# Designs tried in a protein design run: peptides against a protein of PDB entry 6MBK. Part 234

Target 1, 240 residues: chain A of PDB entry 6MBK
Amino acid sequence: GFEMVNFKEEGFGLRATRDIKAEELFLWVPRKLLMTVESAKNSVLGPLYSQDRILQAMGNIALAFHLLCERASPNSFWQPYIQTLPSEYDTPLYFEEDEVRYLQSTQAIHDVFSQYKNTARQYAYFYKVIQTHPHANKLPLKDSFTYEDYRWAVSSVMTRQNQIPTEDGSRVTLALIPLWDMCNHTNGLITTGYNLEDDRCECVALQDFRAGEQIYIFYGTRSNAEFVIHSGFFFDNNSH

## One batch from the design tools (peptide; made by RFdiffusion4, then SolubleMPNN)

Design b2_p28_5_s2 (from b2_p28_5, 10 letters changed)
Fold by OpenDDE base, seed 4:
Structure b2_p28_5_s2 (fold): chain B 240 residues (1-240), chain A 28 residues (1-28)
Amino acid sequence: as target 1 above (240 residues)
Amino acid sequence: SSLLEELLKLDTSKPRVIPLFSDVLASL
């Protein structure tokens, strides 16, 4: 009922291939297709994860490394998804000096500096880990772990990470949701939820979409400043 | 470790919360 399309101004998005009615379940992504902390633990990263307290405590970093490992793995199941990810982001970690100066007049500046500092410290720490830890030797990024790589992965996770329930529903975990996260954002209500019975993310249409129309979803209530920090974009009609 | 505590404190990342689908249906 939909296809991935590169829209001129909005980049990649989803386009309806048929009429979709409001509240129609048009998109679902089973857990097995998600990039999760659990899939990271079950990957080549697993041995290192089991021994690194920061990876264990910071699921977002675990996902970032999971992305890097899978990107570097030609046979990764997630290659098709990873190839759809931007090579660069409009997140603060990519801001030029002038953009940072602009943000100095906003409430976001503190968070921007925090991101810079935190990301730099994370990179410095994990650079040493990757170089010295025995379980890092099997990582495909062993000989190619640059700040640019890390910045990309962190930004990818920052813009796309979701909190979902664990399989048993007893806890929450972090996940990237392929295909679903290609939807561009609009105002509205949250129409995506996790179905534990079927163990999948389910998205119902926010409104009627005709064949050929771009499918938009609402990712959540954030200020424009928060969107910049966490999603890398401004939304002019963000009235929430 | 002191580093872990600092990194946790400095972490500004906020994941989107995907609710249970049943709750979504109830809210729509």
Scores: peptide ipSAE 0.553, ipTM 0.899, DockQ to the pose 0.890; fails the geometry check
Fold by OpenDDE base, seed 3:
Structure b2_p28_5_s2 (fold): chain B 240 residues (1-240), chain A 28 residues (1-28)
Amino acid sequence: as target 1 above (240 residues)
Amino acid sequence: SSLLEELLKLDTSKPRVIPLFSDVLASL
């Protein structure tokens, strides 16, 4: 029903390979295909996770490390997904001085500085952990854990992390949703939800799409400041 | 404050909330 395409101006997105009707369930992603805190716990990261309070308390960091470990693993199930991720991001962690100066006049500046400080402190902490903790010895990133690696992983998670229910629906967890997160954003209504019965993320079409058209979804309403902080871009028709 | 408390305080990350699909359908 769709394919990944590199669009000239928008970068990678999904293109319909057939006509898709509004409200048609055109995309679903089973839990087993998601990168989750649970999959992180069940990976090579699991032993370290079980011993580190920060990994346990901050699911976004757990996902970042999960992403790094899987990226460093040639046989990772998620290699095809990881290869679709940007190598760099337009998030504040990648901002040049002029971009930061621009933000100084905006409401985002405080959060940008917080993000810088937090990311730096996280890296410093985990660099030491990876170097010294016994359970870090088997991590594929053991001998190569740079700030650039961490910045990339954090930015990947920041821009793509989702809160979804656990399998039993009793709690929430964090997840990256492969394939689905390739959709570019447009204004509209939320058309993605989690189906607990089938244990999958489901997306219905926001509108009719003809074969050959790019498929857009609405990821939710954020202010331009929030888009900068979390996604690294301004949305022209943003209502905030 | 512990390092964890500080990191939590400084964290500005906000995940997208994926609702239950039933709620999505009800809103469309």
Scores: peptide ipSAE 0.580, ipTM 0.911, DockQ to the pose 0.860
Fold by OpenDDE base, seed 1:
Structure b2_p28_5_s2 (fold): chain B 240 residues (1-240), chain A 28 residues (1-28)
Amino acid sequence: as target 1 above (240 residues)
Amino acid sequence: SSLLEELLKLDTSKPRVIPLFSDVLASL
């Protein structure tokens, strides 16, 4: 009922191929298709994950490394998804000097500098780990792990990470949700949830969409400042 | 341990919370 389209002004999005009614379940993504902390643990990253306390404590970093490892793997199941990701982001880690100067007059500057500092320290730590840890030898990024690679992966995760329940529903984990996260944002209500019985993310239509229309979803209430910091996105009609 | 604690404190990333689908349906 939908197709991925590269929209000129908005980048990749989903377009309806048929009429979709409001509240219709039009999109679902099973757990096995998600990039999760668990899939990271079950990948080539698993041995290193099991021995590094930072990877274990910071699921977002685990996802970032998982994304880098899969990107470097030509036969990765997630290659089609990874190829749809932006090569660069509008997140603070990509801000030019002029953009940072502009933000110095805003309350966002503290968070921007925090992200820079945190990301730089993470990179320095893991660069050493990748160079010295025995379990890093099998990682496809062993011989090529640049700050640009890490910045991209961190930004990808920062803009797209979701908290979902574990399979048994007893805990939460982090996930990237392929295809679903291609939907561009609009104002409205949350229409995506996790169905534990069927073990999948489910998304119902926010409104009626006609064939040929772009499908939008609501990712949650954030201020424009929060969207910039977390998603690199400006929403003109955001009243918050 | 000190580095881990510092990195955790500096982390400002917040994931989107995906609710249970049953709760979504109840809200719509």
Scores: peptide ipSAE 0.557, ipTM 0.895, DockQ to the pose 0.866
Fold by OpenDDE base, seed 2:
Structure b2_p28_5_s2 (fold): chain B 240 residues (1-240), chain A 28 residues (1-28)
Amino acid sequence: as target 1 above (240 residues)
Amino acid sequence: SSLLEELLKLDTSKPRVIPLFSDVLASL
């Protein structure tokens, strides 16, 4: 039904291999394939997670560390997914001085500074934790934990994290959704939901796609400022 | 505790909310 393609201008995306009709269920991702807070807890990170209040309280950080641990693990199930992630992002954490100066004229500047400050503080905290905590010795990143690593992981999670229901539907958790998050964004309606009965994320086509066409989805409405903060780009056709 | 509270306050990350698929179908 679709294939991953590296588009020259848009980077990685999904291309239809056959005609797909609007509202057709063309993509689904079972829970077992997701990177979740639960999978983080069940990984080599689990012992540290169980003893660190920040990891427990901030699922996005738990996912960031999960991503780093899996990236550092050659035999990780998620290696194929991780390899599709950008090595760098256009998010504020990667902004140069001129880009930050441009944002000073916008309402986004406060959030940019908050991201910088927060990320730096998180890194400083966890650097110490990794150096001193007994359970950190088992982490593959023990001897290689740089700010660049952390910035990348945080940015990856920031741009790609999703809130999904737990297995029983009683609570929500955070997840990265491999393959699905390779779809590039377009304006439209939400066509992705979680199916609790089948325990999978399901995506139906926003429109008709012919074989060979790129498949786009709508990730949600955000302001251009929010897109810069969370996705690293402006969307000209963004609905307010 | 103070560090955690500060980090939570400074966190601007906002996950996408994936609704239940049944609700998606109802909205299409």
Scores: peptide ipSAE 0.567, ipTM 0.905, DockQ to the pose 0.903; fails the geometry check

Design b2_p28_5_s3 (from b2_p28_5, 13 letters changed)
Fold by OpenDDE base, seed 1:
Structure b2_p28_5_s3 (fold): chain B 240 residues (1-240), chain A 28 residues (1-28)
Amino acid sequence: as target 1 above (240 residues)
Amino acid sequence: SELLQELLELDTSKPRVIPLIEEVKAAL
């Protein structure tokens, strides 16, 4: 009922191939297709994860490393997804000096500097870990781990990470949701939820979409400042 | 770890919370 399309101004998105009615379940993604903290633990990163307290405590970093490892793996199951990700982002970590100066007049500047500092500290720490830790030997990034790599992974996770329930529903974990996260954002109501019975993310249509129309979803209420911090853009129709 | 505590405090990442589908449907 939909196809991936590269839109001129919005980049990659989903376009309806048939008429979709409001509240129709048009897209679902089973847990096995998600990139999660659990899939990171079960990957080549697993041994290192088991011995590093920061990876264990910070699921977003675990996802970032998982993404880097899978990107460096030609036979990765997630290669088709990774190939759809931007090579660069408009997030604060990619801001030029003039853009940062502009933000100095906004309330977002403190969080931007925090991101810079945090990302730099993380990179410095894990660079040493990758160079010295025995369980880093099998990582495909062992001999190629640059700040640019890490910045990309962190930005990918920052813009796309989701909190979902664990399989038993007793806890929450972090996940990247392939295909679903290609939908561009619009104002409205949350129409994505996790179905524990079928163990999948489910997305129902926010509105009617005709064949040939781009499918938009609402990712949640955020201020423009929060959109800049987490997504790198302002939303014109954002009422908050 | 002092470093871990610092990184946690500096972390500004906020994941989207995906609710249960039942909650989503109830709110539509």
Scores: peptide ipSAE 0.640, ipTM 0.931, DockQ to the pose 0.881
Fold by OpenDDE base, seed 2:
Structure b2_p28_5_s3 (fold): chain B 240 residues (1-240), chain A 28 residues (1-28)
Amino acid sequence: as target 1 above (240 residues)
Amino acid sequence: SELLQELLELDTSKPRVIPLIEEVKAAL
């Protein structure tokens, strides 16, 4: 009922191949296709994860490293997904001096500086870990772990990470949701939920879409400052 | 760990919360 298309102005998005009615279940992604903290633990990163307290405590970092490891693996199942990710982001970690100066007049500036400091400290820490930890030797990024790589991975996770229930529903975990996160954003209501019975993310249509139309979803309400911090853009039609 | 605590405090990342599908359907 849909296809991935590279839209000139918006980049990759989803286009309807048939008419889709409002509230129709048109997209679902099984857990096995998600990049999760659990899949990170079960990957080549697993041994290092089991011995590093920061990876264990910060699931977003675990996902970032998982993403880097899979990107560096030619036979990774997630290569098709990874290839759809932007090579650069409009998030604060990529801001030029003028953009940072602009943010000085906003409440976002403190969070921007926090991102810079946090990312730099994380990189410095994990650079040393990768160089010295025995379980890092098997990582495909062992000899190629640059700040640019890390910045990209962190930004990818920051803009795309989701909190979903664990398989048994007893806890929550973090996940990247391939295919689904190709939908571009519009104002509206949340139409994505997790179906524990079928163990999949489910997305229902926000509105009617005709064949050939781009499919938009609502990712949630944030302030413009929060959109800049987390998504790298201002949303003019944002209710806040 | 002092470093871990600092990293946690500096972390501005906020994941999207995906609700259960039943909650989504109830709100539509």
Scores: peptide ipSAE 0.643, ipTM 0.934, DockQ to the pose 0.895
Fold by OpenDDE base, seed 5:
Structure b2_p28_5_s3 (fold): chain B 240 residues (1-240), chain A 28 residues (1-28)
Amino acid sequence: as target 1 above (240 residues)
Amino acid sequence: SELLQELLELDTSKPRVIPLIEEVKAAL
């Protein structure tokens, strides 16, 4: 087993409550617990989704709005998950002027500017949509849709979105994976995969973990620049 | 739409690809 713990300097993570052996399946998350484009379509956002070309074309935006709608819903199934998400991120959308100036000397600056512009344009578009579209009236965010809200949602999705197979395995979709994404990152091998037969995301242990140890997983290889853009941090042990 | 095209071009988001568990186990 494992438990959620707030670690000093690392924030929330998972701690082993028993000894876990390498390659042991210690964590699985059924599809029904995931926040997906499909769950967005099946939510209060569904009617708007069905009529908005951008939501349909950009699954990451659909997830962002799904996240906002669920956050604004006191009885949302995902409230326990949403409450574990950071209220702010160290991603470029939250950078101060000095941090942006620092990036001007790096190759990441173009992507940062693109991210700023894209997010601003998205917000402007959807602000109007939320104000004017008939199907937006039922959204819990109808009267409270700020750039700060949108920035948060976009950043949450950007840092946590995953591509997983659809239920029939014929296509891919986007998903946030609750509980699993609480694992902090370490260097190693990918140990998370989707089990289509059982329709769940499965994580096997990267190494042996003793009871009381923090459980780390490897989310994939990225450059430090990519980590900054997508995760808002530099990884010290990044060999890329 | 022009807006959609612009947003797609400006999109820097890159989701993590979760492979099938069989592939993961085979690589370990």
Scores: peptide ipSAE 0.645, ipTM 0.933, DockQ to the pose 0.895
Fold by OpenDDE base, seed 4:
Structure b2_p28_5_s3 (fold): chain B 240 residues (1-240), chain A 28 residues (1-28)
Amino acid sequence: as target 1 above (240 residues)
Amino acid sequence: SELLQELLELDTSKPRVIPLIEEVKAAL
């Protein structure tokens, strides 16, 4: 009922191929298709994950490394998804000096600096880990792990990470949700939820969409500053 | 680890919370 399209102004998004009614389940992604902390643990990253406290404690970093490993793996199941991701982001980690200077007048500046510092420290730490840890030798990024790579992965995760329930519903984990996260954002209500019975992420339509229309979803309420920090854009219709 | 603690404190990343679908439907 939908297709991925490159829209002129908004970049990639989803377009309806048929009429979709409000509250209709039009998109679902089974757990097995998600990039999760669990899939990271079950990947080539698993041995390193099992021995690195930071990877274990920070699921977002685990996802970032998972993303990098899969990107570097030609036969990765997630290659089609990874290829849809931006090569660069408009997030603070990519800001030029003038953009950072502009942010000095906003509430976001401290978070931006923290993000810079944190990302740099993470990179420095993991650069050493990748160079020295025995279990890092099997990683496809062993000989190619740059700050640019890490910045990209961190930004990808930062903009796209989701908290979902574990399979048994007893805990939460982090996930990237392929295809679903291609939906562009609009104002409205959350229409995406996890179905534990069927073990899938489900998205119902926020409104009626006609065939040929772009499908928008609401990713949640944030301030413009928070959107800049986490998503790299301002939302003009942010009435909250 | 002092480093881990610092990284946790400096982490500004916030995942989107995907609720259960039942909760979503109830709120619509």
Scores: peptide ipSAE 0.642, ipTM 0.933, DockQ to the pose 0.893

Design b2_p28_5_s4 (from b2_p28_5, 14 letters changed)
Fold by OpenDDE base, seed 4:
Structure b2_p28_5_s4 (fold): chain B 240 residues (1-240), chain A 28 residues (1-28)
Amino acid sequence: as target 1 above (240 residues)
Amino acid sequence: SELLEELLKLDTSKPRNIPLFSEVKAAL
């Protein structure tokens, strides 16, 4: 019912291939297709994860490393997804000096500086871990772990990470949701939820979409500052 | 470790919350 398309102004998005009605379940992603903390633990990263307290405590970092490991793995199941990810982001970690100066007039500046500082510290820590930890020897990124790689992975996770229930529904975990996160954002209501019975993310249409129209979803209400920090874009129609 | 505590305190990353689909249906 949809296809991935590179739209001239918005980049990659989803386009309807048929008419989709409002509230129609048009997209679902089974857990097995998600990049999760659990899939990270079950990957080549698993041995290191089991011994590194930061990876264990910070699921976002675990996902970042999972992305890096899978990106560096030619036969990764997630290669098709990873190839759809931006190579660069408009997030604060990619801001030029002029953009940072502009943000100095905003309340976001402290969060931006925190992101820079934290990302740098994380990189420095994990650079040492990758160089010295025995379980890091099997990681495909061992000889090619740059700050740019880490910045990319962190930004990918920052913009795309989702909190979903664990398989048993007893707790929450973090996940990247392939294909679904290709939808561009619009104002509206949350139309995506997790179905524990079928163990999948389910997305219903926010509105009617005709064949050939871009499919938009609502990722949640955020301030422009929050969108800049977490999503790397401004939302002009902030009615909130 | 002191580093972990600092990283946790300074983490500004906020995941999107994907609710249960039943809750989504109830709100639509």
Scores: peptide ipSAE 0.569, ipTM 0.905, DockQ to the pose 0.884; fails the geometry check
Fold by OpenDDE base, seed 1:
Structure b2_p28_5_s4 (fold): chain B 240 residues (1-240), chain A 28 residues (1-28)
Amino acid sequence: as target 1 above (240 residues)
Amino acid sequence: SELLEELLKLDTSKPRNIPLFSEVKAAL
C-alpha cells in the first residue's frame, strides 16, 4: 500500500501505492522489528549494558550505542533501516556558529547548550569505558569510536525515539520504529498506537490519501522551537 | 554516581509517547 520515496524537498518519505482511506490501518510494525532497549540488551552490547549504570539508567544512550553497533555490523538485521537514516542532521548538535548566534536571542539557546554539554560529557565518559572495559572488546566500534559517530547516533535517537509499552504492558521502554518513522509530519491527530494483543505498533491513516500521494502523520503537538530542538526542522503550518 | 546524576539532569531528550492503540481508536 506504500513505498519509500526520496522526495526532493523533504528527503525520504512514504508514498501511497493505492488509495488509502482515513482511519485505515495501513502500517504496522511488530516488536521484533523495533530497535529497543531490550534488543540492545540482547545484542553484543548486552554484557557492557549489564555492568554500566549509565546505560542502564539512560535508555536513549543504550539505543544510541545499539544503533552504532548495528551500523558497524554488515549482517545486522537493521541495516536496511539504518541505511535510510540521514548521515547528518539539522539538530542543534550540528549547528554552525551562525546558527547558534541566531538562537542566542531565543529561549532555545539554553537547551542547545545543554545538549552540547550533555553529549560531550557522555562521549568522554563512554570513550574511556570503551577503551578500558573488558566487555567493550567485542564491540565492533572498539577501535573506531569518534565524537562524530556518537553525535550522529544521539541525534538519530533524539529525533526518532519513542516510548512504547513493554511486552507485558507493565512498564515503558524506548524504541526506534523502522519504516513508520519514515512518514513526514503534518498537523492532525495521533493515529499511531501500540497494540499489546498483537504486540505491534499500528498506524491508521490521518486522512484519505490517493495513490501517488505522500503519506503524512502527526507525531504530536510541538512548537516550532521544540521541533528544532528535538526533530531538527520547522513546520510552517504548525499552529502551536 | 555523581556523573550519572549530572548526566540525567542535563538530558533534554523527549521521546514521543506512543499510546495504546485502544486509546487512539477511542479518540478518533
Scores: peptide ipSAE 0.547, ipTM 0.893, DockQ to the pose 0.875
Fold by OpenDDE base, seed 2:
Structure b2_p28_5_s4 (fold): chain B 240 residues (1-240), chain A 28 residues (1-28)
Amino acid sequence: as target 1 above (240 residues)
Amino acid sequence: SELLEELLKLDTSKPRNIPLFSEVKAAL
């Protein structure tokens, strides 16, 4: 029904290989394919997670470390997914001085500074943890944990993290959703939900797509400032 | 810890909320 394609202007996206009708279930991702806080806990990161309060309290950081550990693991199941992720982001953590100056005139500046400060403090903390904690010795990133690595992982999670139900539906957890998050964004309605019975994310088509057309989905309404902060782009057609 | 509390306060990351698919179907 679809294939991953590198679009020149938009980067990687999904292209229809056949005609897809509006509201047709064209994409589903089983839980076992997701990168979740639970999969992080069950990985090589598990022992450290069990002893670090910040990892336990901040699922986004747990996902960031999970992403880094899997990236450093050549046999990782998620290598194909990780290879599709941008090497750099247009998020505030990558802003140059001129971009920060531009934001000084906006309400986003406080959130930008917060991200910088928070990320720097997280890195400093975890750098020390990785150097000193016994369970960090087994991490593939032990000898290669740079700020650039951490910035990338945090930005990857920031732009792609989703809140999904736990397997029993009693709680929520955080997840990266491979393949699905390759869809580029358009204005519309939410067409993705989690199916607990089949234990999978399900996405229905927002509109009719012809064979050869790029498939777009709606990730939700955000302000331009929120898009910059969380997604790294301005959405000019934001009806807000 | 003081550090954890500060990091939580400074965290501006907002995950996308993936609703139950039944809710999606009801809205579409």
Scores: peptide ipSAE 0.556, ipTM 0.901, DockQ to the pose 0.907
Fold by OpenDDE base, seed 3:
Structure b2_p28_5_s4 (fold): chain B 240 residues (1-240), chain A 28 residues (1-28)
Amino acid sequence: as target 1 above (240 residues)
Amino acid sequence: SELLEELLKLDTSKPRNIPLFSEVKAAL
């Protein structure tokens, strides 16, 4: 029903290979294909996770490390997904000095500085952990853990992390949703939800799409400031 | 513990909330 395409102006996106009707379930992603805090616990990161309070308390960091470990693993199940991720982001962690100066006139500046400080503090902490903790010796990133690696992973998670229910539906967890997050954004209504009975993320079409058209979804309403912080760009239809 | 509290305070990341699909369908 769709294929991944590199669009010249928008980067990677999904293109319809057939006509898709509005509200048609065209895309679903089973839990087993998601990168979750649980999959992180069940990976090579598991032993370290079990002994580090920050990894346990901050699921976004757990996902960032999971992403780094899987990226460093040639035989990782998620290699095809990871290879589709941007190598760099337009998020504040990648801002040049002039971009930061522009934000000084906005309400976003405090959050930008906090993000920089937080990321730097996290890196410093985990650099030491990776160098000294016994369970870190098995991590594929043991000998190559740079700030650039961490910045990339944090930015990947920041722009793509989702809150989904646990398998039993009793709690929530964090997940990256491969394939689904390749959809580019448009204005509209939320058309993605989690189906607990089938244990999968499900997406229905926002509108009719003809064969050959790019498939867009709505990721939610955010202010321009929130888009800058979380996605690194401004959206024209959003308020400041 | 102090470091964790500081990191939590400084964290501005917000995940997208994926609702239950039944709720999505009801709102469309």
Scores: peptide ipSAE 0.572, ipTM 0.904, DockQ to the pose 0.884

